# Ledger of designs, part 215: peptides against a protein of PDB entry 4Z5W

Target 1, 305 residues: chain A of PDB entry 4Z5W
Amino acid sequence: IPDVFLELNKLWYFSAQSNLFNGEMPRSLSNSRSISLLSLRNNTLSGQIYLNCSAMTNLTSLDLASNSFSGSIPSNLPNCLRLKTINFAKIKFIAQIPESFKNFQSLTSLSFSNSSIQNISSALEILQHCQNLKTLVLTLNFQKEELPSVPSLQFKNLKVLIIASCQLRGTVPQWLSNSPSLQLLDLSWNQLSGTIPPWLGSLNSLFYLDLSNNTFIGEIPHSLTSLQSLVSKENAVEEPSPDFPFFKKKNTNAGGLQYNQPSSFPPMIDLSYNSLNGSIWPEFGDLRQLHVLNLKNNNLSGNIP

## One batch from the design tools (peptide; made by RFdiffusion4, then SolubleMPNN)

Design b2_p28_6_s1 (from b2_p28_6, 23 letters changed)
Fold by OpenDDE base, seed 5:
Structure b2_p28_6_s1 (fold): chain B 305 residues (1-305), chain A 28 residues (1-28)
Amino acid sequence: as target 1 above (305 residues)
Amino acid sequence: DEIKKKLEEIIKNSEKKEKEAKAKAARA
């Protein structure tokens, strides 16, 4: 990428994703005062990620995912006072989340999916201080670590938590009960054990639950049959988070252009590939909004309702 | 809308990796 961004003093949006760009990020780009949205995703960019947050005062979104960046996670990112969204997926940092991220009040959405992040305990302890954090993706990190179940952890505004494929040990963390706005939870493909906690059914906004491919035992909590978001459309608290239009299919009675925007996340409960026992609750039939119920490859018995 | 699209992209990228990991584990 050429170092010409100094002349582009009105450049608000720069997307150069899915190209063959190599080398380092241009210094003029790292100092751009005008840029709000930066995407360099899916290139071969290398070196250390550096952003001059003192210069980049308009930066609101950063997507550097799927590049060959190395070194530390930029500790100065919290100084980018308008930076809301960060995608660092598939960047092999081999690092911990910087302590400075405790001060990252502008942060709403963070992905480190498959970024060789280490120390999940430190990561969660840091990120809980991000009061505006709504989406957290930590998939394919923390290999064989223990998922902390520290009740003091608080993600009050968390809507999406994905920590899949980490081979994490431990149990379903009790601190998730402190996230009443949680809509999507994926803890699949770990080594999580114990029982599925009944309080999980009290997460009234939870419409997508993936606990598949773990080592959970015991019965399916009956409280999962009462997940309000899955019982009725009306109880789906439209918190119009302006940042998350859940596309309610407005039943506009007008003709057949099903914009099948595949809701990338169907309303789902996946508990498959565990060691769950007991019966399937007939009251799963009350979950009228549920699209996918996957209970396969368990030790369940009795009648299928 | 753009922030939303980016979030959706972040999530889709994660899902793709989860599916890849799931597919790898199902072959193991």
Scores: peptide ipSAE 0.017, ipTM 0.520, DockQ to the pose 0.038
Fold by OpenDDE base, seed 2:
Structure b2_p28_6_s1 (fold): chain B 305 residues (1-305), chain A 28 residues (1-28)
Amino acid sequence: as target 1 above (305 residues)
Amino acid sequence: DEIKKKLEEIIKNSEKKEKEAKAKAARA
C-alpha cells in the first residue's frame, strides 16, 4: 500500500480487504486524522501494528484480521478514544492482552480469534474493566488453560461471548450469571466439565447456546426449557453488530460458517457430544422460537417426548 | 401430543439446518 494518505484529509472509510497487499502499514495511514473505518483484512501485511492514537481521533473501527502482523498487541489502543470495534483475528501475536486495556472504555467489540493469545485469567481480569464491551471473541486461543471461575469477574453489558476450540478446562463459570444481557454463548470444543448450571436458564436474552463437544455430566437443567428469548419474539433486541463477521466452526477440519450479525445466528441449543444423562424434557416443545435443538451423542435415556 | 409435535418439528428443522450448513461448508 503506498504511503500517500497525508493528502487524504477527508478520507472517512478505507477498505482494501481481500487483496495481495504486502509490507508494512503506511505511516501516513497510521497518522490519519479523518479516518473512521479502516479495513485491511485478508492481505499479507507484516511488521508491528502501530497507530498514532493522538492523531487518529476519528478512528472507530479497525479490521486488520488475516494478516502477517507480528509482535505485541499495541498497548496504546485505549488512547484511541473513539475506537469501538477491533478485529485482530488470525494475527499470530503470541502475547497477553496489555494491562492498558483496563482503560479501554470506548471498546464495544473485540476479536482475537486464532491470534495465539495467552493467559485467559489475565485477559478476562483486564477486559472486565471495559464497561462498554458487548462482543468478545477469543476462539482458538489459551490452549489447554483453565477457564477462570472467579465470581468477582463482571461483564455487565456482555451480549456475545465466544471462547470455542481452546481445549479449556474447568466448569461453566459462575461469573457469567453477572451478564444478564447475554444473547449468545459459545463454549464449544473445550474440555469443560461438571454439570450445566441451572442459572443459565435465567439469562432471559440468551437465544444461542453452544456447549457442544465438552465433558459435561448430569441432567439437562429444566430451566433451559424456560428461556424467555426462545419462548417469545418480544425480546429480540436488534443491537448494532460489530463491523466484523462471526465464524462458527462446524468440525475440526471444515471452514467456519460465516454470520455477519449475532441476529443472523439461528436460535439454538447445542449440548451435543457430552456425557449428559436423564430424559429429554418435553417442555422443550414450548420453545417456539428454537430452530436447532442438538442433543446427540450424550447418555440420554427414556422416550423422545 | 401438541408438545410432541412441536418437538418433532424442532428436531426436523435442526436436521434441515444441519444439512444446509453441511452443503454451505462443502462449497467453501
Scores: peptide ipSAE 0.022, ipTM 0.626, DockQ to the pose 0.015
Fold by OpenDDE base, seed 3:
Parts: C-alpha cells; structure tokens; sequence
Structure b2_p28_6_s1 (fold): chain B 305 residues (1-305), chain A 28 residues (1-28)
C-alpha cells in the first residue's frame, strides 16, 4: 500500500480488504486524523502493528484480520479514545494481552480468533476491566490451558463470548453468571468437564448456547427449558440501530462481492458430543423461538419428546 | 453499532469457518 494517506485529510473510511497487499502498513495511514473505519483484512501485510493514537483521534473500528503481522499486540491501542471495535483474527502474535487493555474503556468488540494468544487467565483478568466490552472472541487460542473459574471475574456488559476450539480444561465458569446480558455463548470444541450449571438457564437474553464437543456429564439442566429469549419473541432486545448513514452505494453493475451477510446465528442449543445422561426434557417444546436443538452423541435415555 | 454488529458477524463467520475447518481436519 503506498504511503499517500497524508494528503487524504477527508478520508473517513478506508477498506482495502481481500487484496494482495504486502509489506508494512503505511505510516501516513497510522497517523491519519480523519479515518474512522480502517479495514485491511485478508491481505499479506507484515511487520509490527503501529497506530499513532494521538493522531488517529477519529478511529472507531480497526480490522486487520488475516494478515501476516508479527510482534507484540500494540499496547497503546487504549489511547485511541474512540476505538470501539478491533478484529485481529488470524494474526499470529504469539503473545499475551497487554496490561494496558485494563484501561480500554472505549472497547466494545474484540477478536483474537486464531491469533496465537497465550495465558487465558491473564487475558480475562485484564479484559474484565473493559466496562463497555460486549463481544469477546478468543477462539483457537490458549491451547490446552485451563479456563479460569475465578468468581471475582466480571463481564457486566458482555453479550457475546466465544472461546471455542482451544482444548481448554476446566468447568463452565461461575463468573459467567455475572453477565446477565449474555446472548451468545460458545465454549465448544474444548475439554471442559463437570456438569452443565443450572444458572445458565437464568441468562434471560441467551439465545445461542454451544457447549458441543466437550466432556460434560450429568443431566441437561431443566432450567435450559426456561430460557426467556427462546420462549418468547418479546425479549428481542432491539439493539438501538445506530444512525450510521448507510451510504447507499449507487447501483453500478460491478459484481458486488456478496458480503455474505454473516449468517445470523440461529437460536440454538447445542450440547452434542458430550457424556450427558438422563432424559430429554419435554419442556424443550416451550422454546418456541429455538431453531436448533442438538443433543446427539450423548448418553441420553428415555423417550424422545 | 452496525459496524460493531458487522464486525462481530465477520468475526463470528471467520471463527465458524475456522472451527469448521479444524473440525473437518480433526475428522480427516
């Protein structure tokens, strides 16, 4: 990418995703005062990620996912006072979350999916201080670590937690009960054990639960049949539609890359590929909003309701 | 929030694809 962004003093949105860009991120881009949305996703960009947060005062969203960046996670990102969303998926950092992220109050959405992040205990201890954090994705990291069950961990505003495919050990952590706004939980493809805790059914906003491909034992908690978000439509928390002006790109005929609208996660309970026993609760029939109930490959018995 | 939602969705789709790829590789 050429180093020409100094002249682009009105550049609000830069998207150069899914190209063949290589080399380092241009220094002029790292110093852009105008840019709000930066996406360089799915390129071959390399070197250290550097952003001059004192200059980049309008930066709200950063997508650098699927690049060949190296080195440490940029510890100065919390100084980007308007930065809400970060996607660092598939960047192989081989690092821990910086301690500075305790101060990342603007942060609302973070992904490190498949980014070779280490030390899940430190990561969660740090990120719990991000009071505005709503979406956290840590899939394909922390290989064979233990998922911490420290009761002091608190993610008050968390709506989406995905920590899949880490081979994590431990149990479903009690500290998740401190996240009453949780809508989506994916802890699948781990080595989690113990029983599925009944308090999961008290998460009134939880519409997507994936605990599949673990080593859970015991009965399915009856409280899962009482998940309010799956019983009634009325609890669809209208996410306030942010007044982001949809720039209607004019219909020029160029074959629009179908942004595969990220398939809306269907309302789902997936407990498949565990060692669960007991009966299938007939009260799962009360979950009128449920699209997928997957209980296969367990030790369940009795009648199929 | 739409950008957040879109990023969240892009992230989720990327993870789903990675998980599916890893699950496929683990079955191979």
Amino acid sequence: as target 1 above (305 residues)
Amino acid sequence: DEIKKKLEEIIKNSEKKEKEAKAKAARA
Scores: peptide ipSAE 0.023, ipTM 0.566, DockQ to the pose 0.036
Fold by OpenDDE base, seed 4:
Structure b2_p28_6_s1 (fold): chain B 305 residues (1-305), chain A 28 residues (1-28)
Amino acid sequence: as target 1 above (305 residues)
Amino acid sequence: DEIKKKLEEIIKNSEKKEKEAKAKAARA
């Protein structure tokens, strides 16, 4: 990518995703005062990720996913005071989340999926301090670590948590009960054990639950048949709108076609590939908004209601 | 819409495809 961004003093959005760009990120881009959205995903960019947060005062979204960046996670990102969304998926860091991320109050959405992140306990302890964090994706990290169950962990505003395919040990963590706005939980493809906790059914906004491919035992909690988001239509899952300033482009003329693009995730309960026993609760029939109920490959018995 | 799209990109490009790929590998 050419080092010409100093002249682009009005550049608000730069997307160069899915190209063949190689080398390092241009220094002029890392110092852009005007840029708000930067997407360089799916290239072959290399070197250390460096952003001058003192210069990049307008940066709100950063997508560097699927690049050949190396070195440490940039610890200065919390100094980018308007930075809300970060996608660092498929960047092989081989690192822990920096302690500085405790101060990342602007952060609303973070992905480190398949980024060779280590120490899930430290990661969650740090990220719980991000008071505006709504979406957290940590899939394909923390291989064979233990999912911390410390009740003191608090993600008050968390709407989406995905920690799949980590071979994590432990149980469904009770600290998730401190996330009443949770809409999507994916802990699939781990080595989680114990019973599925009844308090999951108290998460009134939870419309997508994937606990598949674990080692859960016992009965399916009856409380899952009373998930309010799946019973009533009126609990329209407020899509995790990151509180990005809706730049209402007042395009006056286009009538409000609410593209109700169906949520990218169907309303789902997937408990498949566990060791669950007992019967299928007939009251699953009350979940009128449920699109997918997957209970296959368990030890369930009795009648199918 | 752009923000929603960014969120969807973060999730879909980070998790779903990778999970599906690993799920296939774990079943093999």
Scores: peptide ipSAE 0.020, ipTM 0.549, DockQ to the pose 0.037

Design b2_p28_6_s3 (from b2_p28_6, 18 letters changed)
Fold by OpenDDE base, seed 2:
Structure b2_p28_6_s3 (fold): chain B 305 residues (1-305), chain A 28 residues (1-28)
Amino acid sequence: as target 1 above (305 residues)
Amino acid sequence: SETIEKLKKIIEESTKEEEEKKKKAAKA
């Protein structure tokens, strides 16, 4: 990418995704005062990620995913006071989340999917201070670590938590009960054990639950048959923030291309590939909004309702 | 609009990676 961004003082959006760009990110781009949306995803860019947050005062979104960047996670990113969304998926850092991220109050969405991030306890202890954090994706990190169960952890505004395919040990953590706005929980493909906690059915906004491919035991909590978001659309207390793609309110009136991409996440309960026992509750029939119920490969018995 | 599309891309990327891992694990 040429180092010509100093002259582009009106550049608001730059997308150079899915090209064959190599080398380092241009220094003039790292100092752009005008840019709000930067996407360089799916290239072969290399070196350290550096952003001059004192210059980049309009930066709201950064997508550097699927590049050959290396080294530490940039500790100065919290100084980018308008930066809301970060996608660092498939960047192999081999690092911990910086302590400076405790101050990242503008952060609303973060992905480190498959980024060789280490120390889940430190990561969650840091990220709980991000009061505006709504979406957290940590899939394919923290290999064979223990999922912390510390009750003091609080993600009050969390809507999406995805920590799949980490081989995590432990139980479903009680601190998730402090996230009443949680809409999507994926803890699939771990080594989580114990029982599925009944309080999970009190998450009234939860419409997508994947606990599949774990080592859960005991009965399915009857409280899962009472998930309000799956019983009726009307009783879903929090209309999902219009910022969340799953609730496309059909804005009927804007004649723009209805990318009716159905929610890429159908309303779902997946408890498959565990060691759950007991009966299937007939009251799962009350979940009129449920598209997928997957209970296969368990020790369930009795009648199919 | 754009925040939504980026959020979709973040989640879709995570799910694709998980599916690729599942496919690799099922072949091993």
Scores: peptide ipSAE 0.034, ipTM 0.660, DockQ to the pose 0.037
Fold by OpenDDE base, seed 4:
Structure b2_p28_6_s3 (fold): chain B 305 residues (1-305), chain A 28 residues (1-28)
Amino acid sequence: as target 1 above (305 residues)
Amino acid sequence: SETIEKLKKIIEESTKEEEEKKKKAAKA
């Protein structure tokens, strides 16, 4: 990418995703005062990620996913006071979340999926201070670590938590009960054990639950049959607030990134590939909004209702 | 909403990586 962004003082949106760009991110781009949305996703960009947050005062969204960046996670990102969304998926940092992220009050969505992030305890302890954090994706990190169950952890505004495929040990953490706005929970493909906690059924906004491919035992909590988001249409998943500017500008011939198909996460309960026992509750029939109930490869018995 | 679509994209990327890992694990 050429180092010409200093002259582009009106550039609000830059998307160069899914190209063959290599080398480092241009210094003029990392100093852009005008850019609000930056996407360099799915390229071969390399070097250390550096953003001059004192210059990049309009930056609201950063997508650098699927690049060959290296080094540390940029600790200065919390100084980007308008930065709401970060996608760093598939960037191999081999790092911990910076302590500075405790101050990241603008942060609403964060992905480190498959980014070789380490120390889940530190990561969650830091990220709980992000009061506006609604979406957290940490899949394919923290390999063989223990999922912390510290009751003091609190993600008040969390709507989406995905920590799949980490080989995490421990139990379903009770601190998730402090997230009453949780809509999607994926803890699949871990080594989580114990029973599925009944308080999961108290998460009235929870429409997507994946606990598949773990080592859960005991009965399916009857409280899962009373998930309000799956019983009634009126608890339509309040669309996480439109704070993501997806400008549907119609007409300009720049190849409309038709992110068209809302891949609607189907309303789902997946408890497959565990060691669950007991019966399937007939009251699963009350979950009129449920699209997928996956209970395969368990020790369930009795009648199918 | 637009927020859901970026969420979905972030999640789809996570989910695709997970599905690839699932497919690898199911073949092993």
Scores: peptide ipSAE 0.030, ipTM 0.629, DockQ to the pose 0.033; fails the geometry check
Fold by OpenDDE base, seed 1:
Structure b2_p28_6_s3 (fold): chain B 305 residues (1-305), chain A 28 residues (1-28)
Amino acid sequence: as target 1 above (305 residues)
Amino acid sequence: SETIEKLKKIIEESTKEEEEKKKKAAKA
């Protein structure tokens, strides 16, 4: 990418996604005062990620996913006071979350999916201090680590938590009961054990639960039949208010680029591929908003209600 | 909203990566 962004003092949005760009991110881009939305995803960009947060005062969203960046996670990102969304998926850092992220108060959405992140205990201990954190994706990291169960961990504003395919050990962590706004939980494809805790049914905003492909035992907690978001539409989980204005480009005439309609996550309970026993609760019939109930490949018995 | 669309993209990427891992594990 050429180093020409100094002259682009009105550049608010730059997207160069899905190209064949290689080399490092240009210094003029790392120092842009005007840029709010930066996406360089799905390229072959390399080197260390560097952003001058003192210059990049308008930066609100950063998508560098699916690039060949290396080195440490930039510890200065919390100094980007307006930075809300970070996507670092498929960047092989081989690193821990920086301690500086304790101060990342602007952060609302973070993905490190498949980024070779290490030390889940430190990561969660750090990220709990991000008071505005609503979305956390940590899939394909922390290989064979233990999911911390420390009750003092608090993610008060968390709406989406995805920590799938990590081969994590441990149990469903009690600290998740401190996340009453949780809408989506995916802990699938781990080595989690123990029973599914009854307090999970107290998460009144939870409409998507994937605990599939674990080693859970015992009965399905009856409290899952009382998930309010799945019983009635009235508890329509407040979609996180989009602080960012959609620039609806009104141009009607550009032929339908089917922007891949983001696949709506169907209201779902997936407990498949565990060692759960007992009966299927008839009261699952009360979950009128539920689209998918997957209980296959367990040790369940009795009548199908 | 743009934030929701970005969120959906982030989740869809995570899901696709998991599906690819599942497909690799089922072939091994």
Scores: peptide ipSAE 0.053, ipTM 0.681, DockQ to the pose 0.034
Fold by OpenDDE base, seed 5:
Structure b2_p28_6_s3 (fold): chain B 305 residues (1-305), chain A 28 residues (1-28)
Amino acid sequence: as target 1 above (305 residues)
Amino acid sequence: SETIEKLKKIIEESTKEEEEKKKKAAKA
């Protein structure tokens, strides 16, 4: 990418995703005062991620996912006072989340999926201070660590939590009960054990639950049959309001790049591939909004209702 | 919403890599 962004003093949106760009980010780009949305995802960009947050005063969204960046996670990102969304998926940092992220009050959405992030306890302890954090994706990190169950952890505004495929040990953490706005929970493909807690059915906004491929035991909590978001349409969880004005590409007549309609997360309960026992509750029939109920590969018995 | 779309892409990319890892592990 050429170092010409100083001349582009009106550039608000720069998307160069899914190209063959290599080398480092241009210094002029890292100092751009005009850029609000930056996407360089799915390239071969390398070097250390550096952003001059004192210069980048308009930066609201950063997508650097699927690049060959190295080094530490930029500790100065909380100084980007308007930065709401970060996608650092598939960047192999081999690092912990910086302590400075405790001050990241503008942060609403964070992904480190498959980014070789270490120390889940530190990560959650830091990120709980992000009061505006609605979306957290930590999939494919923290290999064989223990999912902290510290009751003091508090994600009050969390709507989406995905921590899949980490081989995490522990139980379903009780601190999730402090997230009443939780809409999507994915803890699949871990080594989580114990029982599925009944309080999970009290998450009235929860429409997508994946606990599949764990080592859960005991009965399915009857409270899952009373998930309000799955019983009635009136509790249709307001789609997590895109705090991003994703500009609908105005219909400029240029050919049908079918933006594949993003496959809506179907209203789902997946408890498959566990060691759950007991019966299937007939009251699962009350979940009129449920599209997918997956209970396969358990020790369930009795009649199918 | 487009936050959901970005999330979906992140999740789909994560899930695909996991499925590919599992397919590789099942072929090994």
Scores: peptide ipSAE 0.029, ipTM 0.608, DockQ to the pose 0.031; fails the geometry check

